# Ledger of designs, part 119: peptides against a protein of PDB entry 5CWW

Target 1, 194 residues: chain A of PDB entry 5CWW
Amino acid sequence: VPKLQGPFDFDLNPEDEQDDEVELKDIYVIGEKPRVADLMRGEEEELEMMKEDQHNGLSLNIICLLSTSGQVKICLDIDGVEAQWLPPRSKNKRLFAPPPEPPSLLTFQTFDTLKPAEVTPDGWPMFSEDATSPYSFYVTHPAGITYISLTPWVFRLESELQSDSEAGTEFRIDLLAKGQGSERDRIFTQTRTQ

## One batch from the design tools (peptide; made by RFdiffusion4, then SolubleMPNN)

Design b2_p28_6_s2 (from b2_p28_6, 10 letters changed)
Fold by OpenDDE base, seed 2:
Structure b2_p28_6_s2 (fold): chain B 194 residues (1-194), chain A 28 residues (1-28)
Amino acid sequence: as target 1 above (194 residues)
Amino acid sequence: SPAAEKEAEKRKKALEALKEALKKLREE
């Protein structure tokens, strides 16, 4: 598992200066799924399970960032793509790979999981996995628990990444951009005992 | 809403950048 160690350089558009002051508390990484073609070298049984689960995972790593205020930023790791397409560089050249260019993260979506009144200095939001889905997770805070699912767009994005046809790409990207992003549901709210 | 449109535009730019990056990788 490539440990993404280091500051993620967000190519934040300099015009959105307001996003630079986000204090991060937690990171949740959804690893890329191997392409079916790469799995064909493996056991046939795993291939059948992946065919039945039409949920072919995204071929990109997804990096979710959580702020102190409960803001979630869903980012796509483009550098993972380079690693897939670059032929395995032969192990021998310990040439100091230039410090891995900080992973270029593309922000897909930003949203809040807490209301402003729920944000407290002592309340820290945290990510937790959904054992039933690799593309779903929870944000837990003392004020409540929010369920998040990336499934509404992940499949469509993967389909676009795997498409060899440039025809209709602009249209499909526009649909992804304007469409519903991640599903977000508050499944639990802590009732403050008055 | 203006906010939703702004977010859609940001997402579009991100997706376009991704596409361009992928295209470059396929051409190499």
Scores: peptide ipSAE 0.406, ipTM 0.862, DockQ to the pose 0.040
Fold by OpenDDE base, seed 3:
Structure b2_p28_6_s2 (fold): chain B 194 residues (1-194), chain A 28 residues (1-28)
Amino acid sequence: as target 1 above (194 residues)
Amino acid sequence: SPAAEKEAEKRKKALEALKEALKKLREE
């Protein structure tokens, strides 16, 4: 498995050799939903805010990568799965733990937010949060602003992660793979004043 | 489209890898 040298190990398929040369500009992290057990110990207030939003968050960290050309890569952190099932490592043992191996990221989706003609050497895209949803965000660039939402697939993926039954898993994964990905909508375009 | 099929295959492989990782964690 070719490991990209970076803070994250990307299991990039060798056929995606073109993705290895992508210059990253920004990173946006969507943290995993806190476990019910961790919520019971003191964060009842965050649980109440999350209960009102019918969207149960994903039990995995999502890492969004943004290139200089406006390409977005949505990645899932597999190590987040290990962290969910591993007893909370006592804070004191982290001091002597070998440097954490870079998290292994699985690419869920890759898409562009800019047209080729909008990409400029001086134009840098950046992530911006959506205050109304943790699973929605914006990519801002001098050429325009693109709204992105992960809500079309996050719930279905979470349902699969929480399923104790392997029955039908292959079918559900196939549906997730072939189904609609992230929502993408250009909400603003800067008109080049000629 | 051939491009959409390739993307679906990549996503499927990623999700299958995730499934296998989860299975290993449940068996421990």
Scores: peptide ipSAE 0.403, ipTM 0.860, DockQ to the pose 0.040
Fold by OpenDDE base, seed 5:
Structure b2_p28_6_s2 (fold): chain B 194 residues (1-194), chain A 28 residues (1-28)
Amino acid sequence: as target 1 above (194 residues)
Amino acid sequence: SPAAEKEAEKRKKALEALKEALKKLREE
């Protein structure tokens, strides 16, 4: 399995041989929402605010990868799930803890934010946060700005992760697979002053 | 489109892998 040279092991489908050639320029991490149980230990007032935010966030970390060409890869951190469900390993600091294995990332979606003609050697795309939503962000490039939102699928994925029933799982996964991925909208395009 | 079908297949495999991982964690 060609290990992408990076801090993350991508379980890239061997058929995605083309993904190994992608030069990454930026990483954007959307942290998992704190467990409601951990938040419930806080003041009652914070509980009311979280109930109104209809968007129960994903219980997984999302790692967004941005290439030099403006390709965005949305990845899910599986190891974050393991840490969430495994009882806290007893504090026995075994002196020789093997180096933490790089997180296993599952690719949910890959898409481009730039047209091939917009890609320039000196034009580097960058992520920027959307202050209004934890699951929305921007990709900024000299050619333009693209708004991205993960909200179309995050809720459905979280619902599946929280489901204890195997009944209908295949159907729900199929809906997630075939459904709308991330929203993307070019909100600004640099007009080439010819 | 064939591209959309390939993307859906990749996503499906990823989601199935995630579910299997979660199942293993719940059984431990």
Scores: peptide ipSAE 0.408, ipTM 0.863, DockQ to the pose 0.040; fails the geometry check
Fold by OpenDDE base, seed 4:
Structure b2_p28_6_s2 (fold): chain B 194 residues (1-194), chain A 28 residues (1-28)
Amino acid sequence: as target 1 above (194 residues)
Amino acid sequence: SPAAEKEAEKRKKALEALKEALKKLREE
């Protein structure tokens, strides 16, 4: 699991001063899928399987942040974009590489998995993976379990990222912005027996 | 809802920033 150890500079709009107060509890990283072109150096069969998995993964890393209050922030890692275009820096030049600029995370979506009344000082939410989908995961808390899926938008975003046409980009971005975000479903709620 | 509109605006800004970043990388 790539532990993103660095402080993330969230280009959070300064107006969202509330975001600085968010105590992070957990981080979940969805790694970028290797570009088909990079896979084309491998067996054709793997390419066909990835094509059939219509969910061509996003070419960006997704970083999910979970607060103690159960707030989830879905972030896109722009640095992953740089890594795709930068020739693999030979091992030796890493020494004088300026300290990796903290990953510039772009917040795609923020939402809560807990109701205010469910937040407790001793209750800690945690991420867990969905073995069936790389773009789905769970947030587990003593109050309940929430299923989250990024599939509603990931494909559309990837299509935009791969588009060579600037025509209609503004429109497509607007659709992504106004469109449905991540799927969220509370699959379990702990009934507090009074 | 006004909250949804604000969220959409934030998302739009993020996506626009991403697009700009990608454009810069492609031009280099």
Scores: peptide ipSAE 0.404, ipTM 0.862, DockQ to the pose 0.040

Design b2_p28_6_s4 (from b2_p28_6, 16 letters changed)
Fold by OpenDDE base, seed 4:
Structure b2_p28_6_s4 (fold): chain B 194 residues (1-194), chain A 28 residues (1-28)
Amino acid sequence: as target 1 above (194 residues)
Amino acid sequence: SAAAKREEEKRRRALRALEEALRRLREE
């Protein structure tokens, strides 16, 4: 698990003052898919399967942040985009590379997994992976378990990232912005036995 | 809802920033 050691610069909308007060409890990272060039050196068969399976992963790292209150923030790592185009930095330049600027995280979506009444001081929400999909995961809290899937938008975003044309960008952005966000489903709720 | 519009705008802002970053990379 790449321990993203902060600090993360969040391009937080200054109007969302509430986001600055969020105490983070857990981080879940969805790594970018390996570059086609890196795959070409390996199993050609895996490349073909990845092309055929509509589940072409996002070429960006996704950073999911979980607060003590059960708020989830889905962030996109833009620096990962830059890294994809940068030739593999020769091992030697790491020494004089300016400290990697903290990854610029773009907040794509924010949502709560807990109701206000479910938030407890001793409640520790945690991420857990979904073994069936890299773009789905769970948030577990004593009050319940929430399933989250990024699949509704990840494919469309990837399509935009792979677009060679700047024409229609604003239109496509508008479609993505208005489109369905992450799926969120409470799959389990702890019944308080009275 | 007002909340939905806020989320949409937040998403739009993020996407614009991403596109700007991509544009910069294409120009380099």
Scores: peptide ipSAE 0.466, ipTM 0.889, DockQ to the pose 0.040
Fold by OpenDDE base, seed 1:
Structure b2_p28_6_s4 (fold): chain B 194 residues (1-194), chain A 28 residues (1-28)
Amino acid sequence: as target 1 above (194 residues)
Amino acid sequence: SAAAKREEEKRRRALRALEEALRRLREE
C-alpha cells in the first residue's frame, strides 16, 4: 500500500490512490477534549460542568486536510485512541522513545467546497476557525466561503468511543456510517462580474 | 447516489478500523 509521503501515515484505501495527486494546501486540527483524569485534579464543579455540557468534545484529534482544489478530508487520529488508555508516559521516557510514529489517520469523510468551475490555479483555499464552536470552521476561497460543522456526527462518535459494550457495535457503526456527515453550507459566493 | 454509497462505505471502514483499535487497547 503506497503510504502517502508525509508527516501522516494515511491508511488511505488503495481505491483512494487518486489522492496521491491531491496537493494539500492547508491543515486544520481540532484537538481532543481534555482527559477527565487530568480534570479530576481540578474542582469537582468543573467536572459537573463538563458532564452537563452535552457538547463534550471528541476524545480523538481531528485532522482536516484541504487541497488546492478545495477538497476537504476529515481525518481521525487513531493514535489518540492509544494515548487515552496509556498511562501518562512519564516525561522522562519521551527522551528515549523512538521518534513518535507518524499519526495514523482514518479518513472519515471527503467532500468538495468548490465546484470544478471555481477551481483556479491561483485561487488557494484556506481554513479559518469558528470562534463560536470548536467543531465548526470555514473554508475560504476567492470564489466563496463554505461553513463546515462536524457537530452532526462528533457527539455520536464520542458516545461510541465511550461505550464499554461491544454489543450492538455493528449497529452503531452502521448508524454512524449512514447518518448525517459534516454539515457543509456555502455562505458566500463571489459573483463573477462579467 | 453511487457516490454517497461509496462515502458511506469509506466511513464504515474507518469506523471499523477505529473499533478494532479500541478493541486491541481493551485487550491489552
Scores: peptide ipSAE 0.468, ipTM 0.889, DockQ to the pose 0.040
Fold by OpenDDE base, seed 2:
Structure b2_p28_6_s4 (fold): chain B 194 residues (1-194), chain A 28 residues (1-28)
Amino acid sequence: as target 1 above (194 residues)
Amino acid sequence: SAAAKREEEKRRRALRALEEALRRLREE
């Protein structure tokens, strides 16, 4: 799992100045779909298993950020797009690659998993994976558990990324923007025993 | 709702920025 270490440059819309005050508690990364060419270097059995799991994954890394208040920010890593076009780095160049530029993150969606009354100073929300889907996960907090799925938009976005035609781009963007965002479902709520 | 429209606009901006980045890469 590539550990994203370093400052993230958020191409934060200046209107999201409120995002600068958000204390982050956890990060969840959904890696980009591996290229078939990279899979061919693996064992044939791994290739077959990965082919079956070739659900039409997104060709971008998704970075989910979780605040102390239970706010989730879903970001797209644009640098993953650039890396796809770079020729395979020859193993041998010990050249001190300049420190990788911090990834440029685009905020796709922001939402809350907690009600204001559920936010506590000692409450630490955390991400956890969904073993059944790479594009689904949970936010756990003492007040409750929220299921999140990116599936409503990920496949449509991938289709756009793979489009060779600029024709109709604005229309497709409009459809994606107006379309259903991430699914969010509170699957458990802790009842405060007063 | 007004909140839904704001969220839609944020998504639109993100998507436009992504498309612009992709365009630049395809022109290189």
Scores: peptide ipSAE 0.467, ipTM 0.889, DockQ to the pose 0.040; fails the geometry check
Fold by OpenDDE base, seed 3:
Structure b2_p28_6_s4 (fold): chain B 194 residues (1-194), chain A 28 residues (1-28)
Amino acid sequence: as target 1 above (194 residues)
Amino acid sequence: SAAAKREEEKRRRALRALEEALRRLREE
């Protein structure tokens, strides 16, 4: 998995003044679905896992950002889309390729995992993976653990990305925008030992 | 809620930007 090392240019909506002060603590990357052609060379088990999960993985990289306050931003990597369709750059263009522009991240969703009263100066929220799903993960903090799942929208977004028809695009976008976002569930809360 | 509408609009903008990027790639 190419480690996206670099400052992400967030087309942060300039109106959210609160975004400039957000100190990031952790990053979680969900890689794009491997191309079926690459899976055909691999073990049958990976193909079966992808078939059983009705959710054919998203063809885009997802970048999750976690702040000191427990705010999560779910971002889509558009540059991954461009890279998929660009013909393999002939070996010679590597020398003059401008440094890869920092990936343009589109913020799909922003939400909090902590209540304001749970935010502490010494608190350090972190991501952890869910072994049962590539599109689910946890945010751990001393105050508690929050489960997050992208499954409510990832499949529908992938269907849109694979659509060849421009007809009905605005309607499908509207359905995605109005639809259920990421699932968020506090599965554990630390009992303050009085 | 007002907050839900703001998030919906942010999502809509992101999705439109994605579709525009895809369209540009298809025209190339």
Scores: peptide ipSAE 0.465, ipTM 0.890, DockQ to the pose 0.040

Design b2_p28_7_s1
Fold by OpenDDE base, seed 3:
Structure b2_p28_7_s1 (fold): chain B 194 residues (1-194), chain A 28 residues (1-28)
Amino acid sequence: as target 1 above (194 residues)
Amino acid sequence: SRTEELAKKLTELVKKRKEERKKEEEEE
């Protein structure tokens, strides 16, 4: 049984958003690219498929959160939370180990996919994958469908993570933080037939 | 600003990952 790794601590959450005020409806997780060394233990056929995708992947997990209002929050797993299985029910409750500090998520970007007039109590948004890219997805709502792509900044961030040079890193990261660079496009809007 | 703090956190992450990689290369 997979262990729930939550609750998460959110670094750089907007001060105006009390965690209790945002009702989350859906979560979309983009796993980090596998390490080449770990791939060498698999079958050769799986290796070739993963090599093509690896060149464009991020060495960090991305966690996307979706609220009832259609707000998307893009978070980076800076601690490298690995999938943990529930420990077997060993009777020895080492009850008194302080709970491990909750993993910290870095809030990279927050944006809305719905207009205020499109938010309804009966309508909830949901994530759906894009078959063409692991770093692109859709937010579907009765009012419409929004395409989101993280590709522009993911590529830049990975380039910095893999760079052998420190020259200009701080400058490029500053530009990345200011621009944030996620693409957002409403591809479908439901016309309310009066 | 929030963006400056974000940039700082990302820079620290990048530096940490590079240091870890360098350490791994020195241990081989």
Scores: peptide ipSAE 0.563, ipTM 0.919, DockQ to the pose 0.789
Fold by OpenDDE base, seed 2:
Structure b2_p28_7_s1 (fold): chain B 194 residues (1-194), chain A 28 residues (1-28)
Amino acid sequence: as target 1 above (194 residues)
Amino acid sequence: SRTEELAKKLTELVKKRKEERKKEEEEE
């Protein structure tokens, strides 16, 4: 049985976000691209399908959080949280190991998908996947649908992670941080017929 | 600024990952 991981510590949470004020409604996880070494343990057919995707993904998990107000928070798993399985119920609870520090998520970007006037108490925004890209998704709310794509910055960040050279890395990362270039497009807006 | 701190943390992450990869390549 997979162990529930958490709580997460959010690094660089926006100053205006009191954790207590943001009610989370949905989570969207984009798993890291598999390492070649992990692929060798899979079935041959799974290996071939994954090889094509290896060049097009981020070597970090991305955790997207969605609030009741339609706020999206994009976080990076900087610690590399691996799926932990519950150890078999061995009776000896050695009580004394300090609980491991919760894994940290780096808050990369936060943005709203709804206008303040579109936020309603009964409105529940939800994530939905884009079948054409693992790094694109939708936020669906009764007021409208927003398309989000992480591709503009994901590939740039991965390029830095995989580079053998440190030359210019700080400069390019500074540009990445300033740009935070997630695409966000409202593809549908519900007209309030008064 | 938050952006500067983000850039710093991302840079640290990139450096850490490169060091880990280099170590793995040296152990093989």
Scores: peptide ipSAE 0.564, ipTM 0.920, DockQ to the pose 0.760
Fold by OpenDDE base, seed 4:
Structure b2_p28_7_s1 (fold): chain B 194 residues (1-194), chain A 28 residues (1-28)
Amino acid sequence: as target 1 above (194 residues)
Amino acid sequence: SRTEELAKKLTELVKKRKEERKKEEEEE
């Protein structure tokens, strides 16, 4: 039986966000780039395509959450959540094992795609993919469409993850954390026909 | 600050992943 994974613990959730106030509407998962070792088992053509994609991919899963208000939360899967199966019912009721800590998502960035005046009770924001980049996507709402790209910081973070040098890592990560340079652009706004 | 904590956690993540990768490379 597949283990239901969750709830996720959101690490570094903004203090001003009461978890109870954010109604989630959609989830967009950007899977981690495949490991080279896993690629070697594939067809040569898939290997080449994936090598090209690997240069721009992150070796972490990214979980994007979208609220009914159009708030986007970008989270990193720091634990590497894999599909888990329920352990076989070992009869030993160690009832007293503290429940395993839920997998943690690191909240990297939170931002709004809608203005307060655009938020409607019947609004249904949704994610949609960008076919040109796995790290770019759209948030579609009746009020408008927002383009989002994670590429500016994803590249930098991956560079740190793949670096063999520890020199300057803390400094570059500090700059990355301060910058949080996700691109956000409202590409379409629905004009209220008066 | 939240940003400082984020930087710390990301740094820890990077260090952890590098160490894991190093172990995997040493086991191959």
Scores: peptide ipSAE 0.563, ipTM 0.920, DockQ to the pose 0.764
Fold by OpenDDE base, seed 5:
Structure b2_p28_7_s1 (fold): chain B 194 residues (1-194), chain A 28 residues (1-28)
Amino acid sequence: as target 1 above (194 residues)
Amino acid sequence: SRTEELAKKLTELVKKRKEERKKEEEEE
């Protein structure tokens, strides 16, 4: 039985976000790059194609949340929700195992894609993929289209995750956290012809 | 600050992942 992966607890929500006020409209998941060990189970030909991709991804799942207001929340799966199969029911059901803590998402960044005046009751934003990059996507709303790219910080974070040394890691992560570095560009704005 | 807390949590994550990887390499 697949372990129920939800609900997620959100860590480091923005101070101004009342948890109850953000109506989520869409979710965009950027899966982690496959582990080399998992790739080794496939045919040799598939391994060569994925080796080129191994350096181009994050070893964490990214969960992007989109509100009805066009707010994007970029979250990191810090627990590494591997498809944890329920451990086989060993006969000794210790009745008192504390309920497994719900998986936590670390809120990395939040930003708006819409101006307050662009938010309409009948207009809802949606995610759409960018075929050119797994770490880039669009938020499409009737008022406009916003391009988002996570690439500026994703590769830096992955470099830290894959580093063999802790030297300078805290400093580089501090810079990453302060800069956040997601690209956001409004590529289209619907001109309301009055 | 939120950014300092984020940095701390990310650092902890990085350390945890490195430790896990090291354990996996030691078990092989």
Scores: peptide ipSAE 0.564, ipTM 0.920, DockQ to the pose 0.730

Design b2_p28_7_s2
Fold by OpenDDE base, seed 4:
Structure b2_p28_7_s2 (fold): chain B 194 residues (1-194), chain A 28 residues (1-28)
Amino acid sequence: as target 1 above (194 residues)
Amino acid sequence: SRTELLAKKLAELAKREKEKRKEEEEEE
């Protein structure tokens, strides 16, 4: 039986966001690119196709969170959260094992997709996939549709993660952290026909 | 700042991933 995972701690959550104030409505998970070693177990044809596509992927899972207010939180799974199964009910629950520290997600970026005036109590924003890229997606809300792309920074981050040299890595990561650079574009706005 | 902490954590991650690859290459 799969174990319910969570709660997750959000590392570097914006200071002004009390966790209690953000009602999450949807989650979008971008899986990590497959490792070459894992691909070697697959069909050779898949290996060649994936090698070309792997250059554009991130070796980390990305967890996107969407609030009722249309706030998107981009989180990185830096700990490598794996699917857990319920341990067999061994009777010896060591009553005194400190609860395992909850897995943490690194909050990379937070941004809004809705204007304050567009936020409605009954609003139900949702993620939808972009079939053209795993690192692009849409946020749909009755007020409009927003396109989001993580591609501007994902590639740069991956290049640092895959680099054999430490030279300049800190500097480039500093630039990446400062820029963040997720693309956000409102592609549709619902005009209230009066 | 938050950004500086983010950069630090990402740098630590990059270091860890490099170390992991070196270990994997040494085991092969």
Scores: peptide ipSAE 0.512, ipTM 0.889, DockQ to the pose 0.793
Fold by OpenDDE base, seed 1:
Structure b2_p28_7_s2 (fold): chain B 194 residues (1-194), chain A 28 residues (1-28)
Amino acid sequence: as target 1 above (194 residues)
Amino acid sequence: SRTELLAKKLAELAKREKEKRKEEEEEE
């Protein structure tokens, strides 16, 4: 039986967000790139193609959360949350090890896709994928459609995670944290016909 | 600041991933 994962703790959640104030409507998960070791089970030719693909993704899961207000929260799975299965109910009362600490997500970025005047109580924003890029997606709402791309920072972050050198890493990470730099573009706006 | 703490957490993550790769290379 699959173990229900969660609740997740959000590390570096904005202080102004009381847990009770943000109603989540949708979740979009970008899985981590496959590990080389897991790919070694394939044919040598697939390995060469996948070596090129290994440069094209983040080694962390990204969890995007969408609120009723059109707020997007980009979270990083820094703990490497794996699918957990409930151990078979063997009748032995093994002393439950203290429940593992709930997995934490690192809140990387939070931004709005709607203007305050576009937020409605009955609004239902939804994620949709971009078939052309795993790190790009859309937020659809009755007021409009917003394109989002994580590509401006995701590959830079991966470069730091894969770096064998500490030289300049701190500086580049500081720039990444300050800039964050997710692309956000409103591609469609529903004109209020008066 | 939140940004400084974020940078610190990401730097710690990068360090951890580097250490894991070194351990994997030493076990092979």
Scores: peptide ipSAE 0.511, ipTM 0.889, DockQ to the pose 0.785
Fold by OpenDDE base, seed 2:
Structure b2_p28_7_s2 (fold): chain B 194 residues (1-194), chain A 28 residues (1-28)
Amino acid sequence: as target 1 above (194 residues)
Amino acid sequence: SRTELLAKKLAELAKREKEKRKEEEEEE
């Protein structure tokens, strides 16, 4: 049985976001690129298929959060939160080790998919996957559909994480942080028939 | 600024990941 994980601490949350005001409606997780060592434990046929699919993914999990207002928060799992399973119910009250410090998520980017006039109290925005890319997805809302792609920065970040040289890394990361170049495109808008 | 702090944290992450790879290469 999967263990419920949390709470998570959000590092670098936008100053204007009072955590108490953000009602989360959906979550979208983009898993980290599997390490080659983890691939070697699979069947040879799965290994060949996965080698072809070794697209330049990020070595970090990405956690996307969606609020009732259509706000998307893109967070990076910098601590490497692993899926935890409930230990088999052994009867022995082993001394609960102090709960580990809650894992921290690094808030990379926050943006809106809805205009203020499109936000409704009963609105239920949802994530949906893009079958063509693991780093692209849609936000669907009664007011419209927004395409989002993380590809403009994900591969650049991975290149910095995988680089053997420190030369220029700080500069390129600074540019990446300033750019925050997620693509966002409203592909459909529902016309209110008056 | 928030952006400067973000850049700093990402740079620290990149350093940590490089250090891990060096340790793994030294153990092989």
Scores: peptide ipSAE 0.511, ipTM 0.888, DockQ to the pose 0.778
Fold by OpenDDE base, seed 3:
Structure b2_p28_7_s2 (fold): chain B 194 residues (1-194), chain A 28 residues (1-28)
Amino acid sequence: as target 1 above (194 residues)
Amino acid sequence: SRTELLAKKLAELAKREKEKRKEEEEEE
């Protein structure tokens, strides 16, 4: 039986957001690209072909959170959270192991998809995937549809994670953190005809 | 600042990932 994971600790959450004030409505997970080393434990010849194709994603899981107000949080899984299974009911597991520290998610970026006037108490925003890119998605709300793309920073971050050179890494990461650079575009707005 | 802390954490991740790859290359 799959184990429910969570609660997660949010690292670098915006100071003005009390966690208790944000009602989450949806979650969108972008899985990490497979590691070449993990795939190739069986066949040396496939190693060369997959090295070229692996440049197309991030080596970290991305967790996107959506609130009732249309706020999106982009979080990075820095601890490498794996799927956990409920341990078999063996009678004797010592109740005395301190609970493992909850995994931490790094809050990379937070932004709104709705204007304040579009936010309704009964609003139900939802994520939907983009079939053309794993790093692009939509937020659908009765007021409109917003396109979001993480591509402006994801590949730059991956390049720094995969680089063998330390030269300039700190500088480029500083620029990435300052820019963040997720694309956000309202592709549809519901006009209330009076 | 928040952005400075974010940059620091991302730099630490990049360092860890580079260290892992070096260890994997040394084991081959």
Scores: peptide ipSAE 0.511, ipTM 0.889, DockQ to the pose 0.798; fails the geometry check

